# Peptides against a protein of PDB entry 7VSI, part 17

Target 1, 32 residues: chain A of PDB entry 7VSI
Amino acid sequence: EDISEDPSWARVVNLNALLMMAVAVFLWGFYA

## One batch from the design tools (peptide; aimed at target 1 L18 V25 F26 G29)

Design b2_p23_7_s1 (made by RFdiffusion4, then SolubleMPNN; from b2_p23_7, 13 letters changed; failed a check: too like the target's own chain)
Amino acid sequence: SALELALANVNALLMMALAVANS

Design b2_p23_7_s2 (made by RFdiffusion4, then SolubleMPNN; from b2_p23_7, 14 letters changed; failed a check: too like the target's own chain)
Amino acid sequence: SVLAEALANLNALLMMALAVANS

Design b2_p23_7_s3 (made by RFdiffusion4, then SolubleMPNN; from b2_p23_7, 12 letters changed; failed a check: too like the target's own chain)
Amino acid sequence: SALALALANLNALLMMAVAVANS

Design b2_p23_7_s4 (made by RFdiffusion4, then SolubleMPNN; from b2_p23_7, 14 letters changed; failed a check: too like the target's own chain)
Amino acid sequence: SALEEALANLNALLMMALAVANS

Design b2_p23_8 (made by RFdiffusion4)
Pose (drawn by RFdiffusion4):
Structure b2_p23_8 (pose): chain A 32 residues (1-32), chain P 23 residues (1-23)
Amino acid sequence: as target 1 above (32 residues)
Amino acid sequence: SSRLLAVVLLVVLLVLIVVNFFS
């Protein structure tokens, strides 16, 4: 238990996770 | 229709990335 992620690294991982989804959605669109 | 939906979802994700970066 005790899931306390530091907010800084939390922002970083959240950001790149969203970026990954943006890329995946792009690839979905590119390939119809 | 799938390509239009992908453009809408991509814009939403870019908006969320900008909000997260500048928050």

Design b2_p23_8_s1 (made by RFdiffusion4, then SolubleMPNN; from b2_p23_8, 16 letters changed)
Fold by OpenDDE base, seed 2:
Structure b2_p23_8_s1 (fold): chain B 32 residues (1-32), chain A 23 residues (1-23)
Amino acid sequence: as target 1 above (32 residues)
Amino acid sequence: SLEELAKRLLLALFLLALALLNG
């Protein structure tokens, strides 16, 4: 399909998304 | 407070947006 993900970049995005979510949770907790 | 919750959610969404744009 036109909007299908490239497998290599999909993995890069997924790993960065996981990292950024961990950072977001850390910042949330730090200022709790 | 709801204000603090909203600020934390906006921060989380901003970081998620940066992650998606990094691909």
Scores: peptide ipSAE 0.093, ipTM 0.628, DockQ to the pose 0.113
OpenDDE base, seeds 1, 3, 4, 5: peptide ipSAE 0.079, 0.078, 0.074, 0.074; ipTM 0.634, 0.634, 0.626, 0.624

Design b2_p23_8_s2 (made by RFdiffusion4, then SolubleMPNN; from b2_p23_8, 18 letters changed)
Fold by OpenDDE base, seed 4:
Structure b2_p23_8_s2 (fold): chain B 32 residues (1-32), chain A 23 residues (1-23)
Amino acid sequence: as target 1 above (32 residues)
Amino acid sequence: SAVEAALANLLALFLLALALALG
């Protein structure tokens, strides 16, 4: 079965992953 | 602590900038 990523959606997912990481780090700063 | 918060803010800004650059 082919589970390879579509290149365009891979970029969207990677971008959102980085945004989520930034939000998590802001929360760390606020509650640290 | 204040140092942890400052470092976290810098890392958050870095990740946001990286997201904007690669988006």
Scores: peptide ipSAE 0.097, ipTM 0.646, DockQ to the pose 0.345
OpenDDE base, seeds 1, 2, 3, 5: peptide ipSAE 0.093, 0.081, 0.088, 0.080; ipTM 0.649, 0.613, 0.639, 0.610

Design b2_p23_8_s3 (made by RFdiffusion4, then SolubleMPNN; from b2_p23_8, 16 letters changed)
Fold by OpenDDE base, seed 4:
Structure b2_p23_8_s3 (fold): chain B 32 residues (1-32), chain A 23 residues (1-23)
Amino acid sequence: as target 1 above (32 residues)
Amino acid sequence: SAVEAALANLAALFMQIVALANS
């Protein structure tokens, strides 16, 4: 079974991961 | 706290970088 990433979707997933991490730290600044 | 504010500012920078990378 091939579990290698499609390059275009890998970019979408990675950018969304970075966005989610940024949002999480933003919430730390105001609610922790 | 000052550390929390600094991390929030870093998060804002990251969001700007993500926007740039996705443009």
Scores: peptide ipSAE 0.066, ipTM 0.595, DockQ to the pose 0.347
OpenDDE base, seeds 1, 2, 3, 5: peptide ipSAE 0.064, 0.064, 0.065, 0.051; ipTM 0.592, 0.596, 0.596, 0.529

Design b2_p23_8_s4 (made by RFdiffusion4, then SolubleMPNN; from b2_p23_8, 18 letters changed)
Fold by OpenDDE base, seed 3:
Structure b2_p23_8_s4 (fold): chain B 32 residues (1-32), chain A 23 residues (1-23)
Amino acid sequence: as target 1 above (32 residues)
Amino acid sequence: SAVALALANLLALFLQALALLNG
């Protein structure tokens, strides 16, 4: 089975990962 | 407000993420 990523959807996933990291930093700043 | 600033910063980071993935 081929597990290689579709290039277009890889970008969407990477973008959402960066957004989640940004939110996590703000939560850390608020509660820590 | 503090909430507005936080949202503006999140938007800025979103746009920066788009710039990184544009290439």
Scores: peptide ipSAE 0.078, ipTM 0.635, DockQ to the pose 0.250
OpenDDE base, seeds 1, 2, 4, 5: peptide ipSAE 0.074, 0.072, 0.077, 0.076; ipTM 0.636, 0.632, 0.631, 0.633

## One batch from the design tools (peptide; aimed at target 1 A22 V25 F30 A32)

Design b2_p24_1 (made by RFdiffusion4)
Pose (drawn by RFdiffusion4):
Structure b2_p24_1 (pose): chain A 32 residues (1-32), chain P 24 residues (1-24)
Amino acid sequence: as target 1 above (32 residues)
Amino acid sequence: SSSFFFVLSAVLLVVVVVLAVSYF
């Protein structure tokens, strides 16, 4: 237990996770 | 459907850019 992620690295990982989803959605669109 | 996903990807990229700029 005690899930306390530092907010900084939390912002970083959240940002790149959303970027990954943006890329995946792009690839979905590109390939119809 | 491809156009929808291209628009959705572009919105997500704008959100990522806005968040990245806000972190500096």

Design b2_p24_1_s1 (made by RFdiffusion4, then SolubleMPNN; from b2_p24_1, 20 letters changed)
Fold by OpenDDE base, seed 4:
Order: structure tokens, then sequence, then C-alpha cells
Structure b2_p24_1_s1 (fold): chain B 32 residues (1-32), chain A 24 residues (1-24)
């Protein structure tokens, strides 16, 4: 079974992951 | 520390921006 990612969707997922991490760090600094 | 927080926040922002620009 091929579990390799489609390159275009991999980019979209990676961008969303980075956005989530950036938001999480800002929330950490504001509330913690 | 506040300095470490700001540095990390800025680094992540730069990474987001780089990926966004690469997507265009």
Amino acid sequence: as target 1 above (32 residues)
Amino acid sequence: TAAAYLALSNALFAMVLAEFLAML
C-alpha cells in the first residue's frame, strides 16, 4: 500500500501545521 | 523568558511567511 503524500496537499498540510504552531505560541505567551 | 518567547514567535512567523510565499 502506497502511503506517500501528494506533493500539493503535503504543502497545504505543512502550512496549516505552521499556522497552528504560531497561534499556539502566541496563546501560550498571552495566557500562561 | 520574554526574550525567548518573542524570538520563538518571530521565528515561527518567518517560517509561516516563507511557506506562504513559496506557495504563491
Scores: peptide ipSAE 0.133, ipTM 0.675, DockQ to the pose 0.698
OpenDDE base, seeds 1, 2, 3, 5: peptide ipSAE 0.130, 0.133, 0.127, 0.131; ipTM 0.670, 0.674, 0.666, 0.671

Design b2_p24_1_s2 (made by RFdiffusion4, then SolubleMPNN; from b2_p24_1, 19 letters changed)
Fold by OpenDDE base, seed 3:
Structure b2_p24_1_s2 (fold): chain B 32 residues (1-32), chain A 24 residues (1-24)
Amino acid sequence: as target 1 above (32 residues)
Amino acid sequence: MAEVLLALSNALFAMVLALFLAGL
């Protein structure tokens, strides 16, 4: 079994992770 | 102190958002 990622889906996942981190930082700062 | 935390968080938000947009 190969666990390597498809390059296109790796990009989609990484971009969504960055988006989520941006939103999380905003919410933390706004309500801190 | 809340103002400082907000300012720092906005800066971090902007940096992460910039990285997101650069990856598109």
Scores: peptide ipSAE 0.125, ipTM 0.691, DockQ to the pose 0.486
OpenDDE base, seeds 1, 2, 4, 5: peptide ipSAE 0.120, 0.116, 0.115, 0.125; ipTM 0.686, 0.678, 0.679, 0.702

Design b2_p24_1_s3 (made by RFdiffusion4, then SolubleMPNN; from b2_p24_1, 20 letters changed)
Fold by OpenDDE base, seed 2:
Structure b2_p24_1_s3 (fold): chain B 32 residues (1-32), chain A 24 residues (1-24)
Amino acid sequence: as target 1 above (32 residues)
Amino acid sequence: LADVYLALSNALFALALALFLAGL
């Protein structure tokens, strides 16, 4: 099977990953 | 309050970096 990513959805996934990290940094900064 | 400021500042920096890396 081809496991290559669609370029458009790859960008969406990568952006959401970065946004999640931003939220995680906020939580870490406030609670740790 | 300082902890909230620091946490928010870090989150906003990470968000800005995310937007830059996304090409926006």
Scores: peptide ipSAE 0.141, ipTM 0.696, DockQ to the pose 0.253
OpenDDE base, seeds 1, 3, 4, 5: peptide ipSAE 0.141, 0.141, 0.136, 0.136; ipTM 0.698, 0.696, 0.695, 0.694

Design b2_p24_1_s4 (made by RFdiffusion4, then SolubleMPNN; from b2_p24_1, 19 letters changed)
Fold by OpenDDE base, seed 1:
Structure b2_p24_1_s4 (fold): chain B 32 residues (1-32), chain A 24 residues (1-24)
Amino acid sequence: as target 1 above (32 residues)
Amino acid sequence: LSAVYLALSNALFAMVLAQFLAML
């Protein structure tokens, strides 16, 4: 079983994770 | 209004940081 990440998809996922954190910070800043 | 400006500033900072980190 190979658990290695595809480098291209790893970048896409990491970028999306960072963007989701930016949205979460916005929502926290507004509602907190 | 202050909460909106705070949220916007935090969002902009986080987005810029995200772009910088994504480049590395």
Scores: peptide ipSAE 0.104, ipTM 0.644, DockQ to the pose 0.220
OpenDDE base, seeds 2, 3, 4, 5: peptide ipSAE 0.094, 0.095, 0.093, 0.097; ipTM 0.624, 0.628, 0.622, 0.631

Design b2_p24_2 (made by RFdiffusion4; failed a check: too like the target's own chain)
Pose (drawn by RFdiffusion4):
Structure b2_p24_2 (pose): chain A 32 residues (1-32), chain P 24 residues (1-24)
Amino acid sequence: as target 1 above (32 residues)
Amino acid sequence: ARVVNLNAVVALFVAAFLLGLFLR
C-alpha cells in the first residue's frame, strides 16, 4: 500500500499517457 | 477545473481523429 507518487513525475506520466492516446486516436482516424 | 481539463482532453482527441481523417 502507501501509493504516494510524487506530483511532478505524476504530471509527466499523465501527460505522456494522454499523448499516447492522442496518437492512437490519430492512427484510428488515419486508417478510417 | 476538472471539467475544463476534461473538455480540453476531449477536444484534443477529437482534433487528432479529424486530423487522421483529413490526412487519409

Design b2_p24_2_s1 (made by RFdiffusion4, then SolubleMPNN; from b2_p24_2, 11 letters changed; failed a check: too like the target's own chain)
Amino acid sequence: ARAVNLAALLMMAVAAFLWGFFYA

Design b2_p24_2_s2 (made by RFdiffusion4, then SolubleMPNN; from b2_p24_2, 9 letters changed; failed a check: too like the target's own chain)
Amino acid sequence: ARAVNLNALLMMAVAAFLLGFFYA

Design b2_p24_2_s3 (made by RFdiffusion4, then SolubleMPNN; from b2_p24_2, 12 letters changed; failed a check: too like the target's own chain)
Amino acid sequence: EREVNLRALLMMAVAAFLWGFFYA

Design b2_p24_2_s4 (made by RFdiffusion4, then SolubleMPNN; from b2_p24_2, 12 letters changed; failed a check: too like the target's own chain)
Amino acid sequence: AAAVNLAALLMMLVAAFLWGFFYA

Design b2_p24_3 (made by RFdiffusion4)
Pose (drawn by RFdiffusion4):
Structure b2_p24_3 (pose): chain A 32 residues (1-32), chain P 24 residues (1-24)
Amino acid sequence: as target 1 above (32 residues)
Amino acid sequence: SLSVFFFVLSVVLVLVVVYLFFTS
């Protein structure tokens, strides 16, 4: 228990996770 | 139509990522 992620790294991971989804959605669109 | 939708969604997500990067 005690899930306390530091907000800074949290912002970093969240940002690149959303970027990954943006790339995947792009690839979905590119390939119809 | 579906490819255009996904490209628009991808651009929106990239813009959100860029905004969050420069506001951090």

Design b2_p24_3_s1 (made by RFdiffusion4, then SolubleMPNN; from b2_p24_3, 17 letters changed)
Fold by OpenDDE base, seed 3:
Structure b2_p24_3_s1 (fold): chain B 32 residues (1-32), chain A 24 residues (1-24)
Amino acid sequence: as target 1 above (32 residues)
Amino acid sequence: SLAEELLALSNALFALALALAAAS
């Protein structure tokens, strides 16, 4: 079975992952 | 600590910069 990513959806997933990381780090800074 | 808070803030700004780069 092919596990290769569709390039358009790969971009959406990568952007979403980075946004989630940014939110997590802001929360860390707020409660540090 | 102040150092930990400044590091967290710096990393948050870096993550936002990466997100903007990924969006373009």
Scores: peptide ipSAE 0.109, ipTM 0.637, DockQ to the pose 0.298
OpenDDE base, seeds 1, 2, 4, 5: peptide ipSAE 0.103, 0.106, 0.100, 0.105; ipTM 0.633, 0.635, 0.628, 0.637

Design b2_p24_3_s2 (made by RFdiffusion4, then SolubleMPNN; from b2_p24_3, 16 letters changed)
Fold by OpenDDE base, seed 1:
Structure b2_p24_3_s2 (fold): chain B 32 residues (1-32), chain A 24 residues (1-24)
Amino acid sequence: as target 1 above (32 residues)
Amino acid sequence: SLSEALLALSLALFALALALFAAA
């Protein structure tokens, strides 16, 4: 199935998503 | 406020912890 994720890239994307969430929360904290 | 900033920091650290967990 061409919509299935490659497990390695899925992990990379998930890790970057979590890192971006951390950065976003830091920015929110900065302007709090 | 300081309390909001500290809350945000704690949540950011939690997100980082989740990232480390997901990397394992």
Scores: peptide ipSAE 0.190, ipTM 0.730, DockQ to the pose 0.328
OpenDDE base, seeds 2, 3, 4, 5: peptide ipSAE 0.180, 0.188, 0.179, 0.187; ipTM 0.722, 0.730, 0.720, 0.724

Design b2_p24_3_s3 (made by RFdiffusion4, then SolubleMPNN; from b2_p24_3, 19 letters changed)
Fold by OpenDDE base, seed 5:
Structure b2_p24_3_s3 (fold): chain B 32 residues (1-32), chain A 24 residues (1-24)
Amino acid sequence: as target 1 above (32 residues)
Amino acid sequence: SLAEALRRLALALFALALLLAAAA
């Protein structure tokens, strides 16, 4: 199906999303 | 203080997010 995601790139995107969340929590923890 | 407690919680959540990223 045309909207199905490639599993390898899904993992890369999910990992990057978690890393961005970690950075956001870091910024909140140290600068808010 | 509440601010210090929240900062410590933020560090714990930061560590948790890194662990989740490592397990992905």
Scores: peptide ipSAE 0.124, ipTM 0.644, DockQ to the pose 0.405
OpenDDE base, seeds 1, 2, 3, 4: peptide ipSAE 0.122, 0.121, 0.123, 0.121; ipTM 0.640, 0.640, 0.641, 0.640

Design b2_p24_3_s4 (made by RFdiffusion4, then SolubleMPNN; from b2_p24_3, 18 letters changed)
Fold by OpenDDE base, seed 1:
Structure b2_p24_3_s4 (fold): chain B 32 residues (1-32), chain A 24 residues (1-24)
Amino acid sequence: as target 1 above (32 residues)
Amino acid sequence: DLAAALLALAAALFLLVLLLAAAG
């Protein structure tokens, strides 16, 4: 059983994670 | 204004991530 990530999808997931963090910070600031 | 600066930073990071996603 191998749980290794496909490199292309790993990049997609990582970029989306960073995007979601930026959105979360924006929302925090917007409603602060 | 700190709140404005933080919002600007978040917007800049948002745009940077979008550019990296589009260029990658």
Scores: peptide ipSAE 0.093, ipTM 0.633, DockQ to the pose 0.626
OpenDDE base, seeds 2, 3, 4, 5: peptide ipSAE 0.089, 0.090, 0.092, 0.079; ipTM 0.626, 0.626, 0.632, 0.610

Design b2_p24_4 (made by RFdiffusion4)
Pose (drawn by RFdiffusion4):
Structure b2_p24_4 (pose): chain A 32 residues (1-32), chain P 24 residues (1-24)
Amino acid sequence: as target 1 above (32 residues)
Amino acid sequence: SSSRVLAVVLLVVLAVLIVLNVFF
């Protein structure tokens, strides 16, 4: 237990995870 | 196509979420 992620790294991981989804959605659109 | 229009809508939503994550 005790899931305390440091907010800084948390921001970084959240950001790149959203970027990954943006890229995947782009690829979905590109390939119809 | 409808899938390409939906992909643009989803990309706009994700862009809003990225801005919110960067600034807050």

Design b2_p24_4_s1 (made by RFdiffusion4, then SolubleMPNN; from b2_p24_4, 16 letters changed; failed a check: too like the target's own chain)
Amino acid sequence: SASAALAQALLAALFMMILAVLLN

Design b2_p24_4_s2 (made by RFdiffusion4, then SolubleMPNN; from b2_p24_4, 19 letters changed; failed a check: too like the target's own chain)
Amino acid sequence: SAAELQALANLAALFMMILAVLSN

Design b2_p24_4_s3 (made by RFdiffusion4, then SolubleMPNN; from b2_p24_4, 18 letters changed; failed a check: too like the target's own chain)
Amino acid sequence: SDAELLALANLAALFMMILAVLEN

Design b2_p24_4_s4 (made by RFdiffusion4, then SolubleMPNN; from b2_p24_4, 19 letters changed; failed a check: too like the target's own chain)
Amino acid sequence: SAAAQAALANLAALFMMILAVLTN

Design b2_p24_5 (made by RFdiffusion4; failed a check: too like the target's own chain)
Pose (drawn by RFdiffusion4):
Structure b2_p24_5 (pose): chain A 32 residues (1-32), chain P 24 residues (1-24)
Amino acid sequence: as target 1 above (32 residues)
Amino acid sequence: AALALGLALLAAAVALALYLVSSH
């Protein structure tokens, strides 16, 4: 237990996770 | 701020993807 992620690295991983989804959604759109 | 940026980029990617699908 004790899941305490540092907020800085948390912001970084959240950001790139959302970026990954943005890229995947783009690829879905590009390929109809 | 990083969360808002990530959500704005995702929303822009969704709008672009819907545009690409409509253009097909």

Design b2_p24_5_s1 (made by RFdiffusion4, then SolubleMPNN; from b2_p24_5, 14 letters changed; failed a check: too like the target's own chain)
Amino acid sequence: DALVAGLALLLAAFLWAFLAFFAA

Design b2_p24_5_s2 (made by RFdiffusion4, then SolubleMPNN; from b2_p24_5, 12 letters changed)
Fold by OpenDDE base, seed 2:
Structure b2_p24_5_s2 (fold): chain B 32 residues (1-32), chain A 24 residues (1-24)
Amino acid sequence: as target 1 above (32 residues)
Amino acid sequence: DAVVAGLALLAAAFAWAFALFFAA
């Protein structure tokens, strides 16, 4: 069974991951 | 203010991600 990512959706996922990390840093700065 | 700075960073991150998404 092939679990390789489609390149286009891989890009979407990776960029959303970076955005989520930015949100996490904001929350850390706001509440810490 | 720290909140304003944080919001500015989020906006910049979004703009950069947007550019990367459509540039590749």
Scores: peptide ipSAE 0.136, ipTM 0.686, DockQ to the pose 0.043
OpenDDE base, seeds 1, 3, 4, 5: peptide ipSAE 0.113, 0.133, 0.115, 0.121; ipTM 0.668, 0.687, 0.675, 0.678

Design b2_p24_5_s3 (made by RFdiffusion4, then SolubleMPNN; from b2_p24_5, 12 letters changed)
Fold by OpenDDE base, seed 5:
Structure b2_p24_5_s3 (fold): chain B 32 residues (1-32), chain A 24 residues (1-24)
Amino acid sequence: as target 1 above (32 residues)
Amino acid sequence: DALVAGLAALLAAFALAFLLFFAA
């Protein structure tokens, strides 16, 4: 079994990564 | 207001992410 990413799930993960970065920037701007 | 600005930033980020991954 290979570790290659399924293209559909790769897209979901990348989308969530961007959303998490946005949340992090919000927290930084709000509390720092 | 920082809360409003932050929420706006979250909305913008969501919109950009959607465009990049689902609307070409």
Scores: peptide ipSAE 0.120, ipTM 0.679, DockQ to the pose 0.081
OpenDDE base, seeds 1, 2, 3, 4: peptide ipSAE 0.120, 0.112, 0.120, 0.119; ipTM 0.680, 0.671, 0.677, 0.680

Design b2_p24_5_s4 (made by RFdiffusion4, then SolubleMPNN; from b2_p24_5, 13 letters changed; failed a check: too like the target's own chain)
Amino acid sequence: DALVQGLALLEMAFAVAFLLFFAA

Design b2_p24_6 (made by RFdiffusion4)
Pose (drawn by RFdiffusion4):
Structure b2_p24_6 (pose): chain A 32 residues (1-32), chain P 24 residues (1-24)
Amino acid sequence: as target 1 above (32 residues)
Amino acid sequence: SSSFFFVVSVVLVVVVVVSFFSSL
């Protein structure tokens, strides 16, 4: 237990996770 | 359907760019 992620690295990983979803959604759109 | 996904992708990229520059 004790899931305390440092907010900084948390912001970084959240940002790139959302970027990955943006890229995947782009690829979905590109390939109809 | 492709246009919808392209708009969603641009919105997500804009949120990422705003969040990146807001973190500086």

Design b2_p24_6_s1 (made by RFdiffusion4, then SolubleMPNN; from b2_p24_6, 21 letters changed)
Fold by OpenDDE base, seed 3:
Structure b2_p24_6_s1 (fold): chain B 32 residues (1-32), chain A 24 residues (1-24)
Amino acid sequence: as target 1 above (32 residues)
Amino acid sequence: LSEVYLALANALFALALAAALAAL
């Protein structure tokens, strides 16, 4: 309860994390 | 080998993008 996430904001944060991972892999491939 | 490296990066990019879309 003390540090539990709001379910709606948890989804937003998780989505942004996945998008950042996609961009990072793209950049890794671009400079390969 | 550079082509294999690029192919792996592109595959991982596609998988990460698909995971992001599935999270919506």
Scores: peptide ipSAE 0.138, ipTM 0.679, DockQ to the pose 0.377
OpenDDE base, seeds 1, 2, 4, 5: peptide ipSAE 0.134, 0.132, 0.132, 0.134; ipTM 0.675, 0.674, 0.671, 0.676

Design b2_p24_6_s2 (made by RFdiffusion4, then SolubleMPNN; from b2_p24_6, 20 letters changed)
Fold by OpenDDE base, seed 3:
Structure b2_p24_6_s2 (fold): chain B 32 residues (1-32), chain A 24 residues (1-24)
Amino acid sequence: as target 1 above (32 residues)
Amino acid sequence: MSAELLALANALFAMVLAAALAAL
Protein backbone atom coordinates (compact mmCIF):
# COMPACT_ATOMS: atom_id res chain seq x y z
CA GLU B 1 0.00 0.00 0.00
CA ASP B 2 1.55 3.34 -1.05
CA ILE B 3 1.29 5.84 1.85
CA SER B 4 3.38 8.54 0.09
CA GLU B 5 2.06 12.09 0.51
CA ASP B 6 1.67 14.62 -2.31
CA PRO B 7 4.32 17.31 -1.43
CA SER B 8 1.87 20.22 -1.93
CA TRP B 9 -0.79 18.73 0.37
CA ALA B 10 1.87 17.71 2.93
CA ARG B 11 2.91 21.40 3.13
CA VAL B 12 -0.72 22.56 3.59
CA VAL B 13 -1.29 20.01 6.40
CA ASN B 14 2.02 20.87 8.13
CA LEU B 15 1.28 24.63 7.97
CA ASN B 16 -2.22 24.07 9.38
CA ALA B 17 -0.75 21.93 12.21
CA LEU B 18 1.77 24.69 13.10
CA LEU B 19 -0.96 27.39 13.07
CA MET B 20 -3.14 25.25 15.37
CA MET B 21 -0.18 24.78 17.75
CA ALA B 22 0.41 28.57 17.81
CA VAL B 23 -3.29 29.19 18.63
CA ALA B 24 -3.20 26.50 21.36
CA VAL B 25 -0.13 28.10 23.01
CA PHE B 26 -1.81 31.53 22.80
CA LEU B 27 -4.96 30.17 24.53
CA TRP B 28 -2.83 28.48 27.21
CA GLY B 29 -0.88 31.73 27.78
CA PHE B 30 -4.06 33.82 28.01
CA TYR B 31 -6.43 31.58 30.03
CA ALA B 32 -4.29 29.24 32.22
CA MET A 1 -0.89 32.03 35.90
CA SER A 2 2.47 33.47 37.09
CA ALA A 3 4.31 36.18 35.12
CA GLU A 4 7.09 33.64 34.37
CA LEU A 5 4.63 31.08 32.91
CA LEU A 6 3.01 33.87 30.83
CA ALA A 7 6.44 34.89 29.49
CA LEU A 8 7.20 31.23 28.63
CA ALA A 9 3.84 30.80 26.83
CA ASN A 10 4.44 34.04 24.88
CA ALA A 11 7.94 32.90 23.84
CA LEU A 12 6.60 29.49 22.69
CA PHE A 13 3.77 31.24 20.74
CA ALA A 14 6.34 33.44 18.97
CA MET A 15 8.58 30.44 18.08
CA VAL A 16 5.68 28.35 16.69
CA LEU A 17 4.36 31.35 14.72
CA ALA A 18 7.87 32.00 13.31
CA ALA A 19 8.14 28.33 12.26
CA ALA A 20 4.73 28.56 10.50
CA LEU A 21 5.83 31.72 8.64
CA ALA A 22 9.17 30.14 7.63
CA ALA A 23 7.36 27.10 6.16
CA LEU A 24 5.25 29.21 3.70
Scores: peptide ipSAE 0.166, ipTM 0.691, DockQ to the pose 0.379
OpenDDE base, seeds 1, 2, 4, 5: peptide ipSAE 0.161, 0.165, 0.159, 0.162; ipTM 0.692, 0.693, 0.690, 0.689

Design b2_p24_6_s3 (made by RFdiffusion4, then SolubleMPNN; from b2_p24_6, 20 letters changed)
Fold by OpenDDE base, seed 5:
Structure b2_p24_6_s3 (fold): chain B 32 residues (1-32), chain A 24 residues (1-24)
Amino acid sequence: as target 1 above (32 residues)
Amino acid sequence: LAAVYLALSNALFALVLAQALAAL
């Protein structure tokens, strides 16, 4: 098995990363 | 100062969320 990403799971991970960044920015601003 | 950071964070939150939606 290769370590190559399944394109469908790569999209899911990337979307979750973006959502986590959005939440992190919100938290930063809320507690700043 | 906190109000400025809150305003900036809300703007960045919206931008990142928009990128997430655009990637669907």
Scores: peptide ipSAE 0.161, ipTM 0.697, DockQ to the pose 0.470
OpenDDE base, seeds 1, 2, 3, 4: peptide ipSAE 0.133, 0.140, 0.159, 0.148; ipTM 0.683, 0.679, 0.691, 0.677

Design b2_p24_6_s4 (made by RFdiffusion4, then SolubleMPNN; from b2_p24_6, 19 letters changed)
Fold by OpenDDE base, seed 3:
Structure b2_p24_6_s4 (fold): chain B 32 residues (1-32), chain A 24 residues (1-24)
Amino acid sequence: as target 1 above (32 residues)
Amino acid sequence: LSAVLLALSNALFAMVLALSLAGL
């Protein structure tokens, strides 16, 4: 329970993580 | 050009996936 995630905030974090990966992939491709 | 298009396609896919997993 100490490190359990709140479901709503878990969604927010996961969304942001994938958006960051999208940006990273774009930059990688752009400067490749 | 092809690398840019591939990067854009992957970025769009990642965003769609993010929305799907978030239930939005």
Scores: peptide ipSAE 0.135, ipTM 0.703, DockQ to the pose 0.313
OpenDDE base, seeds 1, 2, 4, 5: peptide ipSAE 0.132, 0.123, 0.121, 0.122; ipTM 0.699, 0.687, 0.688, 0.698

Design b2_p24_7 (made by RFdiffusion4)
Pose (drawn by RFdiffusion4):
Structure b2_p24_7 (pose): chain A 32 residues (1-32), chain P 24 residues (1-24)
Amino acid sequence: as target 1 above (32 residues)
Amino acid sequence: SSSQVFAYVLMVVLLVVVVFLFFS
């Protein structure tokens, strides 16, 4: 237990996770 | 197509959130 992620690295990982989804959604659109 | 327009609009929304979070 005790899931305390430091907010800084939390921001970083959240940001690149959303970026990954943006890229995947782009690829979905590009390939119809 | 409609599905391609929806996917590209969703991608722009996600990129706007990414830019907001980068500069916040």

Design b2_p24_7_s1 (made by RFdiffusion4, then SolubleMPNN; from b2_p24_7, 21 letters changed)
Fold by OpenDDE base, seed 5:
Structure b2_p24_7_s1 (fold): chain B 32 residues (1-32), chain A 24 residues (1-24)
Amino acid sequence: as target 1 above (32 residues)
Amino acid sequence: SELVAAYLALAAALFAMALAMAAA
């Protein structure tokens, strides 16, 4: 079974992952 | 130090967004 990522959706997921990391860092900094 | 943390959080967020744009 082929579970290779669709290149288009891979970019969408990666972009959202980085945006989520940015939000997480803001929250971490705010409550530091 | 809370002020420093705020600046670091902003810098990290901007860097992450830059990476997101580069990866898209």
Scores: peptide ipSAE 0.116, ipTM 0.674, DockQ to the pose 0.329
OpenDDE base, seeds 1, 2, 3, 4: peptide ipSAE 0.115, 0.112, 0.115, 0.110; ipTM 0.666, 0.669, 0.669, 0.665

Design b2_p24_7_s2 (made by RFdiffusion4, then SolubleMPNN; from b2_p24_7, 19 letters changed)
Fold by OpenDDE base, seed 4:
Structure b2_p24_7_s2 (fold): chain B 32 residues (1-32), chain A 24 residues (1-24)
Amino acid sequence: as target 1 above (32 residues)
Amino acid sequence: SALAAAYLALAEALFALAKALAES
């Protein structure tokens, strides 16, 4: 399909999304 | 402190989730 994700790249994107969320939460806590 | 413990727990949970995703 046109918008189907490659499973290996989906995994890379998901892991980076998690890392970004972690950084964001730690920054939020730092400035809270 | 309680805050430090909470952040450590959060880091551990996120790491565990990342590990699970990497292994799936």
Scores: peptide ipSAE 0.106, ipTM 0.598, DockQ to the pose 0.447
OpenDDE base, seeds 1, 2, 3, 5: peptide ipSAE 0.101, 0.101, 0.104, 0.101; ipTM 0.600, 0.599, 0.599, 0.597

Design b2_p24_7_s3 (made by RFdiffusion4, then SolubleMPNN; from b2_p24_7, 19 letters changed)
Fold by OpenDDE base, seed 2:
Structure b2_p24_7_s3 (fold): chain B 32 residues (1-32), chain A 24 residues (1-24)
Amino acid sequence: as target 1 above (32 residues)
Amino acid sequence: SSLVAAALANALALFAQALAMALS
């Protein structure tokens, strides 16, 4: 329980992680 | 421009995955 993820916030974090990866791919393509 | 197209495709794929995850 101490380090268990709240399901709603887990979803928010996971979404943001993938969005940040998408941004990283854009930057990679732009500067490559 | 093929590299730009590839980067765009990858970014959009990741966005789609994020959206699917958020709505699951």
Scores: peptide ipSAE 0.095, ipTM 0.640, DockQ to the pose 0.675
OpenDDE base, seeds 1, 3, 4, 5: peptide ipSAE 0.060, 0.063, 0.086, 0.082; ipTM 0.580, 0.587, 0.640, 0.626

